# Peptides against a protein of PDB entry 5VVV, part 234

Target 1, 276 residues: chain A of PDB entry 5VVV
Amino acid sequence: FLCGVVEGFYGRPWVMEQRKELFRRLQKWELNTYLYAPKDDYKHRMFWREMYSVEEAEQLMTLISAAREYEIEFIYAISPGLDITFSNPKEVSTLKRKLDQVSQFGCRSFALLFDDIDHNMCAADKEVFSSFAHAQVSITNEIYQYLGEPETFLFCPTEYCGTFCYPNVSQSPYLRTVGEKLLPGIEVLWTGPKVVSKEIPVESIEEVSKIIKRAPVIWDNIHANDYDQKRLFLGPYKGRSTELIPRLKGVLTNPNCEFEANYVAIHTLATWYKSN
Target 2, 276 residues: chain A of PDB entry 5VVV as posed
Amino acid sequence: FLCGVVEGFYGRPWVMEQRKELFRRLQKWELNTYLYAPKDDYKHRMFWREMYSVEEAEQLMTLISAAREYEIEFIYAISPGLDITFSNPKEVSTLKRKLDQVSQFGCRSFALLFDNIDHNMCAADKEVFSSFAHAQVSITNEIYQYLGEPETFLFCPTEYCGTFCYPNVSQSPYLRTVGEKLLPGIEVLWTGPKVVSKEIPVESIEEVSKIIKRAPVIWDNIHANDYDQKRLFLGPYKGRSTELIPRLKGVLTNPNCEFEANYVAIHTLATWYKSN

## One batch from the design tools (peptide; made by RFdiffusion4, then SolubleMPNN)

Design b2_p30_2_s4 (from b2_p30_2, 12 letters changed)
Fold by OpenDDE base, seed 2:
Parts: structure tokens; C-alpha cells; sequence
Structure b2_p30_2_s4 (fold): chain B 276 residues (1-276), chain A 30 residues (1-30)
């Protein structure tokens, strides 16, 4: 069961010292996972093709080593979906080289994220793939296999919550394709009924699990505030029954951008997790 | 529909977050 934090927000990312402090807190609270997915870290999303510099490499190596020291699984995410051409072998090779570099930093867990992108393919991809889901699954499976089928590999669908499913969760051709064609060893991220889900009903997890043919990992935006700089979410982790735990592969909270605002958010997630 | 309203709200959340991120990136370039 993956339980911890995804740094998945827009705006100013956490600094390395904050991330190390996070690992200390996660270990102390018996959480086990950090997903590196800061939207505005340039080489994560906007410039996903760009290799890390020597200085950036040293920082990431140090960070990954720190995660290991605190027994936190460091999952490196990349979000190529803004401008990748799925059918272009050069793009696939570029993605492979980037993940090879990160593997050299000691990373063993990875994620491909296709959240917050247009549901459109370029003309070249339309000639090769039957749908956007087919394109995403194809590259995800290929990368997963290329990396030697790592123990933890996550996929974030474009339809990552109920409101983005067309026509709905249970009838989504996109999610059906993901369920049918995504390799079974790849975990699927899910955010619940909404982008910011006040509640995640058990029935909603059963519904999505059926179509994706696996228990999801929750990317939980309950404490996310990257959409409102004037608001802090200081309340407890709530609106998630502990009955979800046996029906999930994990929960990763995407909390407030302000690092110090997250004590209650993360601590109460830990309490929730341990209550099972 | 109710679902369409909820979808629009969620799109607005993402757009707001994206704009905040864009503002941050602009500050880094200044």
C-alpha cells in the first residue's frame, strides 16, 4: 500500500531541504511514499525532453538518497503529454533517455502522467492509434517494459476523476482501453469523483476499479490549494472511509503549496491509514 | 446537467492552478 505525499501542485515547488524534511516526517508518521510531480519544475513537464544538468543531477541524487535513508519510496514522475508525439520513435527514445538518467540517480520507481492535457492527438498519432488512450497506453507499456518492469510504475490517466470521464466512469471508452490494454503491473492514479473531492465514496472506487481492472492509487487533492493562493487547507484528512484502504493500492495526498501548512494534512492521513 | 456543471467547476480549478503556475514562472524570468 503506497501512502504518502505527491508534490503535484502548480506554482513554486518545494526546495530540497523541505523535501528532506518531508521524508523525515513521512518516516516518523510511518508513511512510505513520495511522488515527485511538481507541475512547474521545468524538466518534469514543460521541458520534459531536457536532460538534467550536472548540478540538477547532484541535487536529485542527493534527494533520492535522502528518501532511501528515510525508507521512503521515491517515485519520479514525468508529464510529457503537453507536446509529445506518441507515434514518433524519437520522442519515445527521448523519454527513455530521460528516465535512464533518472535511473542513474538511483531512482527505481516511476510515473507517467497525462493529467491536465487536451484530449487531442496530432495528425501523425491519429494515423497510428485508434484513440488517445491507445496512444498513452502504448508508450506507457513500452516505457514500463524498457525500464525492466519496475516494482512501482504509475500511470495518471487524462480522465483521472469522475468529472473528466466521458460519458461517465463506467462507460468511458478511454478508461476501458486503459483497463484492457495497460499492463497489469502498472498502477493507475485516480483522484475520485472530482479534481478536489470532498468525499470519495467506496462505490465510486468500486466503479472505477471495475473499468480499469485494478485497485487505483488515489491522488488526493483534498488539501491542494494551488488553485487559490488566498486559501490554506488546514483541516484533517476526511471524507474517506477506512473501508477504502482494502480497495486501493495507495493514497498520495497533494497538499498545500506552503510546506509548513501541511502538518495536520499529512499527520491525519497517517492516522487514517493506521486506523485500518 | 449537474455533471456538466461539476466538470466546469473542475476545469476552472485546473485553469486557476495553471494561471498561478504561469505567474510563478514569469516571476522566475524577471
Amino acid sequence: as target 1 above (276 residues)
Amino acid sequence: SEMEKLREEDLEIIESARKIGEEYRKELEA
Scores: peptide ipSAE 0.675, ipTM 0.951, DockQ to the pose 0.941
Fold by OpenDDE base, seed 4:
Structure b2_p30_2_s4 (fold): chain B 276 residues (1-276), chain A 30 residues (1-30)
Amino acid sequence: as target 1 above (276 residues)
Amino acid sequence: SEMEKLREEDLEIIESARKIGEEYRKELEA
């Protein structure tokens, strides 16, 4: 069971010292996972093709080593979906090379994220893939296999919540393709019925699990505030029955952008997790 | 529909977040 934090918000990413402090807190609270997915880290998303510089590499290596020191699984995410051409072998090779670099930093767990992108494929991809889901699954499977089928590999679908499913969760051709074609060793991220789910009913998890043919990992935006700079979410982790735990592969909270605001968010997640 | 309304609300959330990210990037370039 993956339980911890995803740094998955827009705006100013956490600094390396904050991330290291997070690992200390996660270990202390018996959480086990950190997903590196800061939307506005340039080489994560906008410039995903760009290799890390020597200096950046040193920082990431240090961060990954720190995660290991605190027994936190460091999952490196990349979000190529803004401008990747899925059908272009050069793009695939570029993605492979980037993840190879990160693997050299000691990272063993990875994620491909296709959240918050347009559903439209470019003309070249439309000639090769029958759907956007097929394109995403193809590259995800290829990368997963290329990396030697790491123990933890996550996929964030473009339809990552109930409201984004067309026509709905249970009938989504996109999610059906994901369920049918995504290799079984790849985990699927899900935010619940909504982007920011006030509640995640058990039934909603059963529904999505059926179509994706696996228990999802919750990317939990309950404490996310990257959409409202005037608001901090300081309340407890709530609206999630502990009955979800046996039905999930994990829960990763995407908390407030303000690092110091997240004590309650993360601590109460830990309490929730331990209550099972 | 209610679902369409909820979808629009979620799209607005993402757009708001994206805008905040854009503002941050502009601050970095300044």
Scores: peptide ipSAE 0.684, ipTM 0.954, DockQ to the pose 0.941
Fold by OpenDDE base, seed 3:
Structure b2_p30_2_s4 (fold): chain B 276 residues (1-276), chain A 30 residues (1-30)
Amino acid sequence: as target 1 above (276 residues)
Amino acid sequence: SEMEKLREEDLEIIESARKIGEEYRKELEA
């Protein structure tokens, strides 16, 4: 069971010292996972093709080593979906080289994220793939296999919540393709009925689990505030029955952008997780 | 429909977050 934090917000990322402090807190609270997915980290998303510099490499190596020291699984995410051509072998090779570099930093867990992108494929991809889901699954499976089928590999679908499913969760051709064709060792991220789910009903998890043919990992935006700079979410982790725990592969909270505002959010997640 | 309304609310959330990210990037380039 993956339980911890995803740094998955837009705006100013956390600094390396905050991330190291986070690992200490996660260990103290008996949480086990950090997903590195800051939307405005240039080499994570907008410039995903670019290799890390020597200085950036040193920072990431130090960060990954710190995660290991605190027994926190460091998952490196990349979001190539803004401009990748899925059918282009050079793009796939570029993605492989980037993840090879991160592997050299000591990272062993990875994620491919296709959230918050246009659903339209380019002309070249339409000639090769029958749907957007087929394109995403193809590259994800290839990367997963290329990396030697790491123990933890995550996929974030473009339809990552109920409101983005067409026509709905249970009948989505996109999610059906993901469920049927995504390799079984790859985990699927899900935010619940909405992007920011006030509640995640058990029935909603049963519904999505059926179509994706696996228990999801919740990317939980309950405490996310990257959409309103005037708002802090300081309340407890709530609106999630503990009956979800046996039906999930994990829960990763995407909390407030303000690092110091997250004590209650993360601590109450830990309490929730230990309650079952 | 209710679902269309909920979808629009979620799209507005993402748009707002994206704008905050754009503002941050502009501050770094200044």
Scores: peptide ipSAE 0.657, ipTM 0.948, DockQ to the pose 0.950
Fold by OpenDDE base, seed 5:
Structure b2_p30_2_s4 (fold): chain B 276 residues (1-276), chain A 30 residues (1-30)
Amino acid sequence: as target 1 above (276 residues)
Amino acid sequence: SEMEKLREEDLEIIESARKIGEEYRKELEA
């Protein structure tokens, strides 16, 4: 069971010292996972093709080593979906080289994220792939196999919540393709019925699990505030029955952008997780 | 429909977050 934090918000990313402090807190609270996915880290999303510099490499190596010291699984995410051509072998090779570099930093867990992108394929991809889901699954499977089938590999679908499923969760051709063709060792991220789910009913998890043919990992935006700078979400982790725990592969909270505001959010997640 | 309304609300959330991110990037480039 993956339980911890995803740094997955827009705006100013956390600094390295905050991330190290996070690892210490996660260990103290017996949580086990950090997903690196800061949307406005340039080489994560907008410039995903660019290799890390020597200085950036040193920082990431230090961060990954710190995660290991605190027994936190460091998952490196990349979001190539803004402008990748899935059918272009050079693009696939570029993605492989980027993840090879991160592997050299000591990272062993990875994620491919296709959230917050348009559902449209370019003309070249339409000639090769039957659908957008087929294109995404193809590259994800290829990368997963190329990396030697790492123990933890995550996929974030473009339809990552109930409201984004067309026509709905149980009838989505996109999610059906993901369920049928995504290799079984790859985990699927999900935010619940909504982007920010006030509640995640058990029935909603059973519904999505059926179509994706696996228990999802919750990317939980309950405490996310990157969409409203005037609000801090300081309340407890709530609206999630403990009956979800045996039906999930994990829960990663995407909390407030303000690092210091997240004590209650993360601590109460830990309490919830230990209540099973 | 109610689902279409909820979808629009979620799209507005993402757009709001995207704008905050854009503002941050503009501050870095200045």
Scores: peptide ipSAE 0.673, ipTM 0.952, DockQ to the pose 0.950

Design b2_p30_3_s1 (from b2_p30_3, 16 letters changed)
Fold by OpenDDE base, seed 4:
Structure b2_p30_3_s1 (fold): chain B 276 residues (1-276), chain A 30 residues (1-30)
Amino acid sequence: as target 1 above (276 residues)
Amino acid sequence: SAEEKEREERRKKFEEAREKYKKIALEDLK
């Protein structure tokens, strides 16, 4: 069971010192996972093709080493979906080289994220793939296999919540393709019925699990505030029955952008997790 | 330059996606 934090917000990423402090807190609270997915990290999303500089590499190596020191699984995410051409071998090779570089930093767990992108393909991809889901699954499976089938590999679908599913969760051709074609060793991220789910009913998890043919990992936006700089979410982790735990592969909270605001959010997630 | 134009187009796509996300997230709070 993956339980911890995803740094998955828009806005200024946390500094390395904050991330190291996070690992210490996660270990202390008996959480086990950090997903590196800061949307404003240019080489994660906007400029995903660009290799890390020597200085950036040193920082990431140090960060990954710190995660290991605190027994936190460091999952490196990349979000190529803004402009990747799935059918272009050069794009696939560029993605492979980027993940090879991160592997050299000592990273062993990875994620491919296709969140917050247009639900369409370019003309070249439409000639090769039957659907957007087929394109995403193809590259994800290829990368997963290329990396030697790492123990933890996550996929974030473009339809990552109930409200994004067309026509709905149980009938989504996109999610059906993901369920049927995504290799079984790859985990699927999900935010619940909504992007910001006040509640995640058990029935909603059973529904999505059926179509994706696996228990999801919750990317939980309950404490996310990147959408409104005037709001800060200081309340406890709530609206999630502990009955979800046996039905999930994990929960990763995407909390407030303000690092120091997240004590209650993360601590109460830990309490929730340990209550099972 | 062509490179500068491409970088700006990527930035624009990123910002549009961010604003779309923000709008949806705010609606989810209602």
Scores: peptide ipSAE 0.705, ipTM 0.950, DockQ to the pose 0.935
Fold by OpenDDE base, seed 2:
Structure b2_p30_3_s1 (fold): chain B 276 residues (1-276), chain A 30 residues (1-30)
Amino acid sequence: as target 1 above (276 residues)
Amino acid sequence: SAEEKEREERRKKFEEAREKYKKIALEDLK
């Protein structure tokens, strides 16, 4: 069971010292996972093709080493979906080289994220793939196999919550393709009924699990505030029955951008997790 | 330059996606 934090917000990423402090807190609270997915880290999303500099490499190596020291699984995410051409071998090779670099930093767990992108394929991809889901699954499977089938590999669908599913969760051709064709060793991220889900009903998890043919990992935006900097979510982790735990592969909270505001959010997630 | 134009197009796509996300998230809180 993956339980911890995804740094998955828009806005200023956490500094390395904050991330190290996070690892200390995660260990102390018996959480086990950190997903690196800061949207404003340019080499994660906007400029995903760009290799890390020597200085950035040293920082990431140090960060990954710190996660290992605190027994936190460091999952490196990349979000190529803004402008990747799935059918272009050069794009696939560029993605491979980027992940090879991160592997050299000591990273062993990875994620491919296709959140917050348009559903439209380019003309070249439409000639090769039957659907957007087929294109995403193809590259995800290829990358997963290329990396030697790492123990932890996550996929974030473009339809990552109920409100994004067309026509709905249980009838989504996109999620059906993901469920049927995504390799079984790849985990699927899910955010619940909405982008910001006040509640995640058990029935909603059963519904999505059926179509994706696996228990999801929750990317939980309950404490996310990147959409409104005037708000801080200081309340406890709530609206998630502990009955979800046996039906999930994990829960990763995407908390407030302000690192210091997240004590209650993360601590109460830990309490929730340990209550099972 | 062509490179500068491509970088600007990427920036635009990123910002549009961010604003769309923010709008949806705010609606979800209602």
Scores: peptide ipSAE 0.704, ipTM 0.952, DockQ to the pose 0.944
Fold by OpenDDE base, seed 3:
Structure b2_p30_3_s1 (fold): chain B 276 residues (1-276), chain A 30 residues (1-30)
Amino acid sequence: as target 1 above (276 residues)
Amino acid sequence: SAEEKEREERRKKFEEAREKYKKIALEDLK
């Protein structure tokens, strides 16, 4: 069970010292996972093709080493979906090289994220792939296999919540393709019925699990505030029955952008997790 | 330059996606 934090917000990424402090807190609270997915990291999303500099590499190596020291699984995410051409072997090779670099930093767990992108494929991809889901699954499977089938590999679908599913969760051709074609060792991220789910009913998890043919990992935006700088979410982790725990592969909270504001968010998640 | 234009277009796509997300997230809180 993956339980911890995803740094998955828009806005200024946390500094390395904050991330190290996070790892210490996660360990203390018996949480086990950090997903590196800061949207404003240019080399994560906007410029995903760009290799890390020597200085950035040193920082990431140090960060990954710190995660290991605190027994926190460091998952490196990349979001190529803004402009990748799935059918272009050069693009696939570029993605491979980027993940090779991160592997050299000591990273062993990875994620491919296709969140917050348009559902449309380019003309070249339409000639090769039957659907957007087929294109995403193809590259994800290839990368997963290329990396030697790491123990933890996550996929974030473009339809990552109930409200994004067409026509709905249970009938989504996109999620059906993901469920059927995504290799079974790859986990699927899900935010619940909504992008920011006040509640995640058990039935909603059963529904999505059926179509994706696996228990999802919740990317939980309950404490996210990147959409409104005037808000801080200081309330407890709530609206999630503990009955979800046996039905999930994990829960990763995407908390407030302000690192210092996340004590309650993370601590109450830990309490929730340990209550099962 | 062509490269500068491409970088600007990427930035624009990123910002548009961010604003779309923000709008949806705010609506989800209602």
Scores: peptide ipSAE 0.695, ipTM 0.948, DockQ to the pose 0.940
Fold by OpenDDE base, seed 5:
Order: structure tokens, then C-alpha cells, then sequence
Structure b2_p30_3_s1 (fold): chain B 276 residues (1-276), chain A 30 residues (1-30)
């Protein structure tokens, strides 16, 4: 069971010292996972093709080493979906080289994220793939196999919540393709019925699990404030029955952008996890 | 330059996606 934090917000990423402090807290609270997915890291999303500099490499190596020291699984995410051409071998090779670089930093767990992108394929991709889901699954499977089938590999679908599913969760051709064609060793990220789910009913998890043919990992936006930085979400982790725990592969909270505001959010997630 | 144009287009796509996300997230709180 993956339980911890995803740094997955828009806005200024946390500094390395904050991330190290996070790992100390996660260990202390017996949480086990950190997903690196800061949307304003240019080399994660906007400029995903660009390799890390020597200085950035040293920082990431140090961060990954710190995660290991605190027994926290460091998952590196990349979000190529803004402008990748799935059918172009050069694009696939560029993605492979980027993940090879991160592997050299000591990273062993990875994620491919296709959140917050348009559903439209370019003309070249339409000639090769029958659907957007087929294109995403193809590259995800190829990358997963290329990396030697790492123990933890995550996929974030473009339809990552109930409200994004067309026509709905149980009948989504996109999620059906993901469920049928995504290799079974790849985990699927999900935010619940909504992008920001006040509640995640057990029935909603059973529904999505059936179509994707696996238990999801929750990317939980309950404490996310990147959409309105005038708000701070200081309340406890709530609206999730402990009956979800045996039905999930994990829960990763995407909390407030303000690192110092997240004590209650993360601590109460840990209490929730241990209460099962 | 062609490179500058590509960078601008990527930035535009990123910002549009961010604003769309923010709008949806705010609606989800209702």
C-alpha cells in the first residue's frame, strides 16, 4: 500500500530542504511514499524533453538519497502529454533518455502522467493509434518494459476522475482501453468522483476498479489549494472511509502549496491509514 | 526563432491547462 504525499500542484515547487523535512515527517508517521510531480518544474512538464543540468542532477541525486535514508519510496513523474507525438520514435527515444538520466540518479520508481491535457491526437498519431487511450497505453507499456518493469510504475489517465469520464466511469471507452491494454504491473492514479473530491465513496472505487481492472492509487486533492492560494486547507483528512484501504493500492495526498500548512493534512492521513 | 515560437506555444498550452484545472477545482468545491 502506497501512502504519503504527491508534490503535484501548480505554483512554486517546494525547496530541497522542505522535501527532506517531508521525508523525516513521513518516516516518523510511518508513511512510505513521495511522488515527485511539481507542475512548475519545467523539466517535468513544460520542457519534459530537456535533460537535467549537472547542478539539477546533483540536487535530485541528493534528494533521492535522502528519501532512501528515511525509507521513503521516491517516485519520479514526468508529464509529456502537452506536446508529445506518440507515434514519433524520436519522441519516445527522448522520453527514454530522460528517464535513463533519472535512473542514473538512483531512482527506481516512475510515473507517466497524462493529466490536464487535451484529448486530441495530432494527424500523425491518428494514422497509427485507434484512440488517445491506445496511444498513451502504448508508450506507457513501452517505457515500463524499457525500464525493466520497475516494482512501482504509475500511470495517470487523462480521465483521472469521475467527472472527466465520457460518457461515465463504467462505460468510458478510454478507461476500458486502459484497463484492457495497460500492463498489469502498472498502477493507475485516480482523484475520485471529482478533481477535488470532498468524499470518495466505496462504490465509486469499486466502479473504477472494475473498468481499469485493478485497485487505483488515489491522488487526493482534498488539501490542494493551488487553484486558490487565498485558501488554506488546514482540516483533517476526511470523507474517506477506512473501508477504502483494502480496495486501494495507495493514497498520495496533494496538499497545500505552503509546505508549513500541511502538518494536520499529512498527520491525519497517517492516522487514517493506521486506523484500519 | 522557431525554437522561441515552440517555447511560447508550450507555455501557452501549460497556462491554458492550469487555468482550466483551477476553474474545475473551484467548481468541485460547490
Amino acid sequence: as target 1 above (276 residues)
Amino acid sequence: SAEEKEREERRKKFEEAREKYKKIALEDLK
Scores: peptide ipSAE 0.701, ipTM 0.948, DockQ to the pose 0.945

Design b2_p30_3_s2 (from b2_p30_3, 16 letters changed)
Fold by OpenDDE base, seed 2:
Structure b2_p30_3_s2 (fold): chain B 276 residues (1-276), chain A 30 residues (1-30)
Amino acid sequence: as target 1 above (276 residues)
Amino acid sequence: SMEEELKEKRKKKYEEAKEEEKKKALEDLE
């Protein structure tokens, strides 16, 4: 069971010392996972093709080593979906080389994120792939196999919550293709009924699990505030029954952008997880 | 910038999600 934090917000990423302090807090609270997915980290998303500099490499190596020291699984995410051409072997090779570099930093767990992108394939991808889901699954499976089938590999769908599913969760052709074609060793990220889900009902997890053919990992935006600069959500982790735990592969909270605001958010997630 | 456009896209998705939450919370009060 993956339980911890995704740094998945828009806005200023956490500094390396905040991330190390996070790992110390996660270990202390018996949480086990950090997903590196900061949207405004240029080499994570906008400039995903760019290799890390020597200085950036040293920082990431130090961060991954610190996660290991605290027994925290460091999952490196990349979000190529803004401008990748899925059918282009050069793009696939560029993505491979980027993940090889991160593997050299001592990373062993990875994620491919296709959240917050347009559903439109380019003309070249339409000639090769029958749908956007087929293109995403093809590259995800190829990268997963190329990396030697790592124990933890995550996929974030473009339809990552109920409100983004067309026509709905149980009938989505996109999620059906993901469930049928994504390799069984790849985990699927899910956010619940909405982008910010007040509640995640058990029945909603049973519905999505049926179509994706696996238990999801929750990307939980309950404490996210990157969408509302006036929001500081200091409340407890709530609206999630403990009956979800046996039906999930994990829960990763995407908390407030302000690092110090997250004490209650992360601590109450840990209390929830240990109450099962 | 493309970053601002993405932040606006996510902001709209979250605003829509909040408006639906407010609408439901109003419907639950009626």
Scores: peptide ipSAE 0.055, ipTM 0.665, DockQ to the pose 0.090
Fold by OpenDDE base, seed 1:
Structure b2_p30_3_s2 (fold): chain B 276 residues (1-276), chain A 30 residues (1-30)
Amino acid sequence: as target 1 above (276 residues)
Amino acid sequence: SMEEELKEKRKKKYEEAKEEEKKKALEDLE
C-alpha cells in the first residue's frame, strides 16, 4: 500500500531542505511514499525533453539518497503530454533517455502523467493510433518494459476523476482502453468523483476499479490550495472511509503549496491509514 | 465550482507557459 505525499501542485516547488524534512516526517508517521510531480518544474512538464544539468543532477541524487535514508519510496514523475508526438520514435527515445538519466541518480520508481492536457492528437498520431488512450497506453507500456518493469510504475490518465470521464466512469471508452491494454503491473492514479473530492464513496472506487481492472492509487487533492492560494486547508483528512483501504493500492495527498501548512493534513492521513 | 476554478487556473497556467515558450523561442532566434 503506497501512503504519503505527492508534490503535484501548480506554484513554487518545495526546496530540497523542505523535501528532506518531509521525508523525516513521513518516516516518523510510518508513511512510505513521495511522488515528485511539481507542475511548475520546467524539466518535469514544459521542457520534459531537457536533460538535467550537472548541478540539478547532484541535487536530485542527494534528494533520492535522503529518501532512501528515511525508508521513503521516491517516485519520479514526468508529464510529456503537452506536446509529445506519440508516433514519433525520436520523442519516445528522448523520454527513454530522460528516465535513464533519473535512473542513474538511483531512482527505481517512476510515473507517467497525462493530466491537464487536451484530448486532441496531432495528424501523425491519428494515422497510427485509434484513440488518445491507445497512444498513451502504447508509450506507457513501452517505457515500463524498457525500464525493466520497475516494482512501482504509475500512470495518471487524462480522465483522472469522475467529472472528466466521457460520458461517465463506467462507460468511458478512454478508461476502458486503459483497463484493457495497460500492463497489469502499472498502477493508475485517480482523484475520486472530482478533481477536489470532498468525499470519496466506496461505490465510486468499485466503479472505477471495474473499468480500469485494478485498485487505483488516490491522488488526493482534499488539502490542495493551488487553485486559491489565499486559503489554507488546515483541517484533518476526512470524507474517506477506512473501508477504502482494502480497495486501494495507495493514497498520496497533494497538500497546500505552503510546506509548513501541511502538518495536520499529513499527520491525520497517517492516523487514518493506521486505523485499519 | 471549485473544480471549474481549478480547471481555469490550470488552463491559464498552461496558456501562460505556452506564451513563455513562444517568447523564449523568439528570443533564441534574435
Scores: peptide ipSAE 0.041, ipTM 0.568, DockQ to the pose 0.034
Fold by OpenDDE base, seed 3:
Structure b2_p30_3_s2 (fold): chain B 276 residues (1-276), chain A 30 residues (1-30)
Amino acid sequence: as target 1 above (276 residues)
Amino acid sequence: SMEEELKEKRKKKYEEAKEEEKKKALEDLE
């Protein structure tokens, strides 16, 4: 069961010292996972093709080593979906080289994120792939296999919540394709019924699990505030039954962008997880 | 340059995606 934090917000990424402090807090609270997915990291999303510099490499190596020291699984995410051409072998090769670089930093767990992108394929991809889901699954499976089928590999669908599913969760052709064709060792990220789900009903997890043919990993935006800089949610981890735990592969909270505001968010997640 | 124009287009697309996520996340709170 993956339980911890996703740094998945838009806004100023946490500094390396904050991330190391996070790992210490995660270990102390018997949480086990950190997903590196900061939207404003240029080499994660906008410039996903660009290799890390020597200085950035040293920082990431140090960060990954610190995660290991605290027994925290460091999952490196990349979000190529803004401008990747899925059918282009050079794009696939560029993605491979980027993940090879991160693998050399000692990373063993990876994620491909296709959140917050246009549902439209380019003309070249439309000639090769039957749908956007087919293109995403094809590259995700190829990358997963290329990396030697790592123990933890995550996929974030473009339809990552109930409100993004067309026509709905149980009838989504996109999620059906993901469920049917995504390799079984790849986990699927899900935010619940909404992007920021006030509640995640058990029935909603049973519905999505049926179509994706696996238990999801919750990306939980309950404590996110990157959408409203005036919002500071210091409430407990609420609206999630502990009956979800046996129905999930994990829960990763995407918390406030203000690092010091996240004590309650992370601690109450830890309490919730231990209450099962 | 063509590279700068591509960087600006990418920046704009990222800002638009960020604004759309923010809008959706606000709508989800309501």
Scores: peptide ipSAE 0.024, ipTM 0.569, DockQ to the pose 0.908; fails the geometry check
Fold by OpenDDE base, seed 5:
Structure b2_p30_3_s2 (fold): chain B 276 residues (1-276), chain A 30 residues (1-30)
Amino acid sequence: as target 1 above (276 residues)
Amino acid sequence: SMEEELKEKRKKKYEEAKEEEKKKALEDLE
């Protein structure tokens, strides 16, 4: 069971010392996972093709080593979906080289994120792939196999919540293709019925689990404030029954941008996880 | 709604990203 934090917000990323303090807090609270997915890291999303500099490499190596010291699984995410041509072998090779660089930093766990992108394929991809889901699954499976089938590999669908599913969760052709064609060792990220789910009913997890043919990992935006920086979500982790725990592969909270505001959020997630 | 506000912000960030990518692609041609 993956339980911890995703740094998945828009806005200023956390500094390395905050991330190391996070790992110490996670270990102390018997949480086990950190997903590196800061939206405003240029080399994570906008410039995903660009290799890390020597200085950026040293920082990431130090961060990955610190996660290991605290027994925290460091998952590196990349979001190529803004501009990738899925049918272009050069693009796939560029993505491979980028993930090879991160693997050399000592990373062993990875994520491909296709959140917050348009549902439109380019002309070249339309000639090769039957749908956008087929294109995403093809590259995700190829990357997963290329990396030697790592123990933890995550996929974030473009339809990552109930309100993004067309026509709905149980009838989505996109999620059906993901469920049928995504390799079984790849985990699927999900935010619940909404992007920011006030409640995640058990029945909603049973519905999505049926179509994706696996238990999801919750990307939980309950404490996210990147959409309104004037709000701090200081409330406890709530609106999730402990009956979800046996029905999930994990829960990763995407918390407030303000690092010090997250004590209650992360601590109450840990209390919730241990209550089962 | 909170979801609509988040979706609009995410859309804006995606548009900003496309503009920065276009600028860089122009700078690499000069």
Scores: peptide ipSAE 0.038, ipTM 0.543, DockQ to the pose 0.056; fails the geometry check

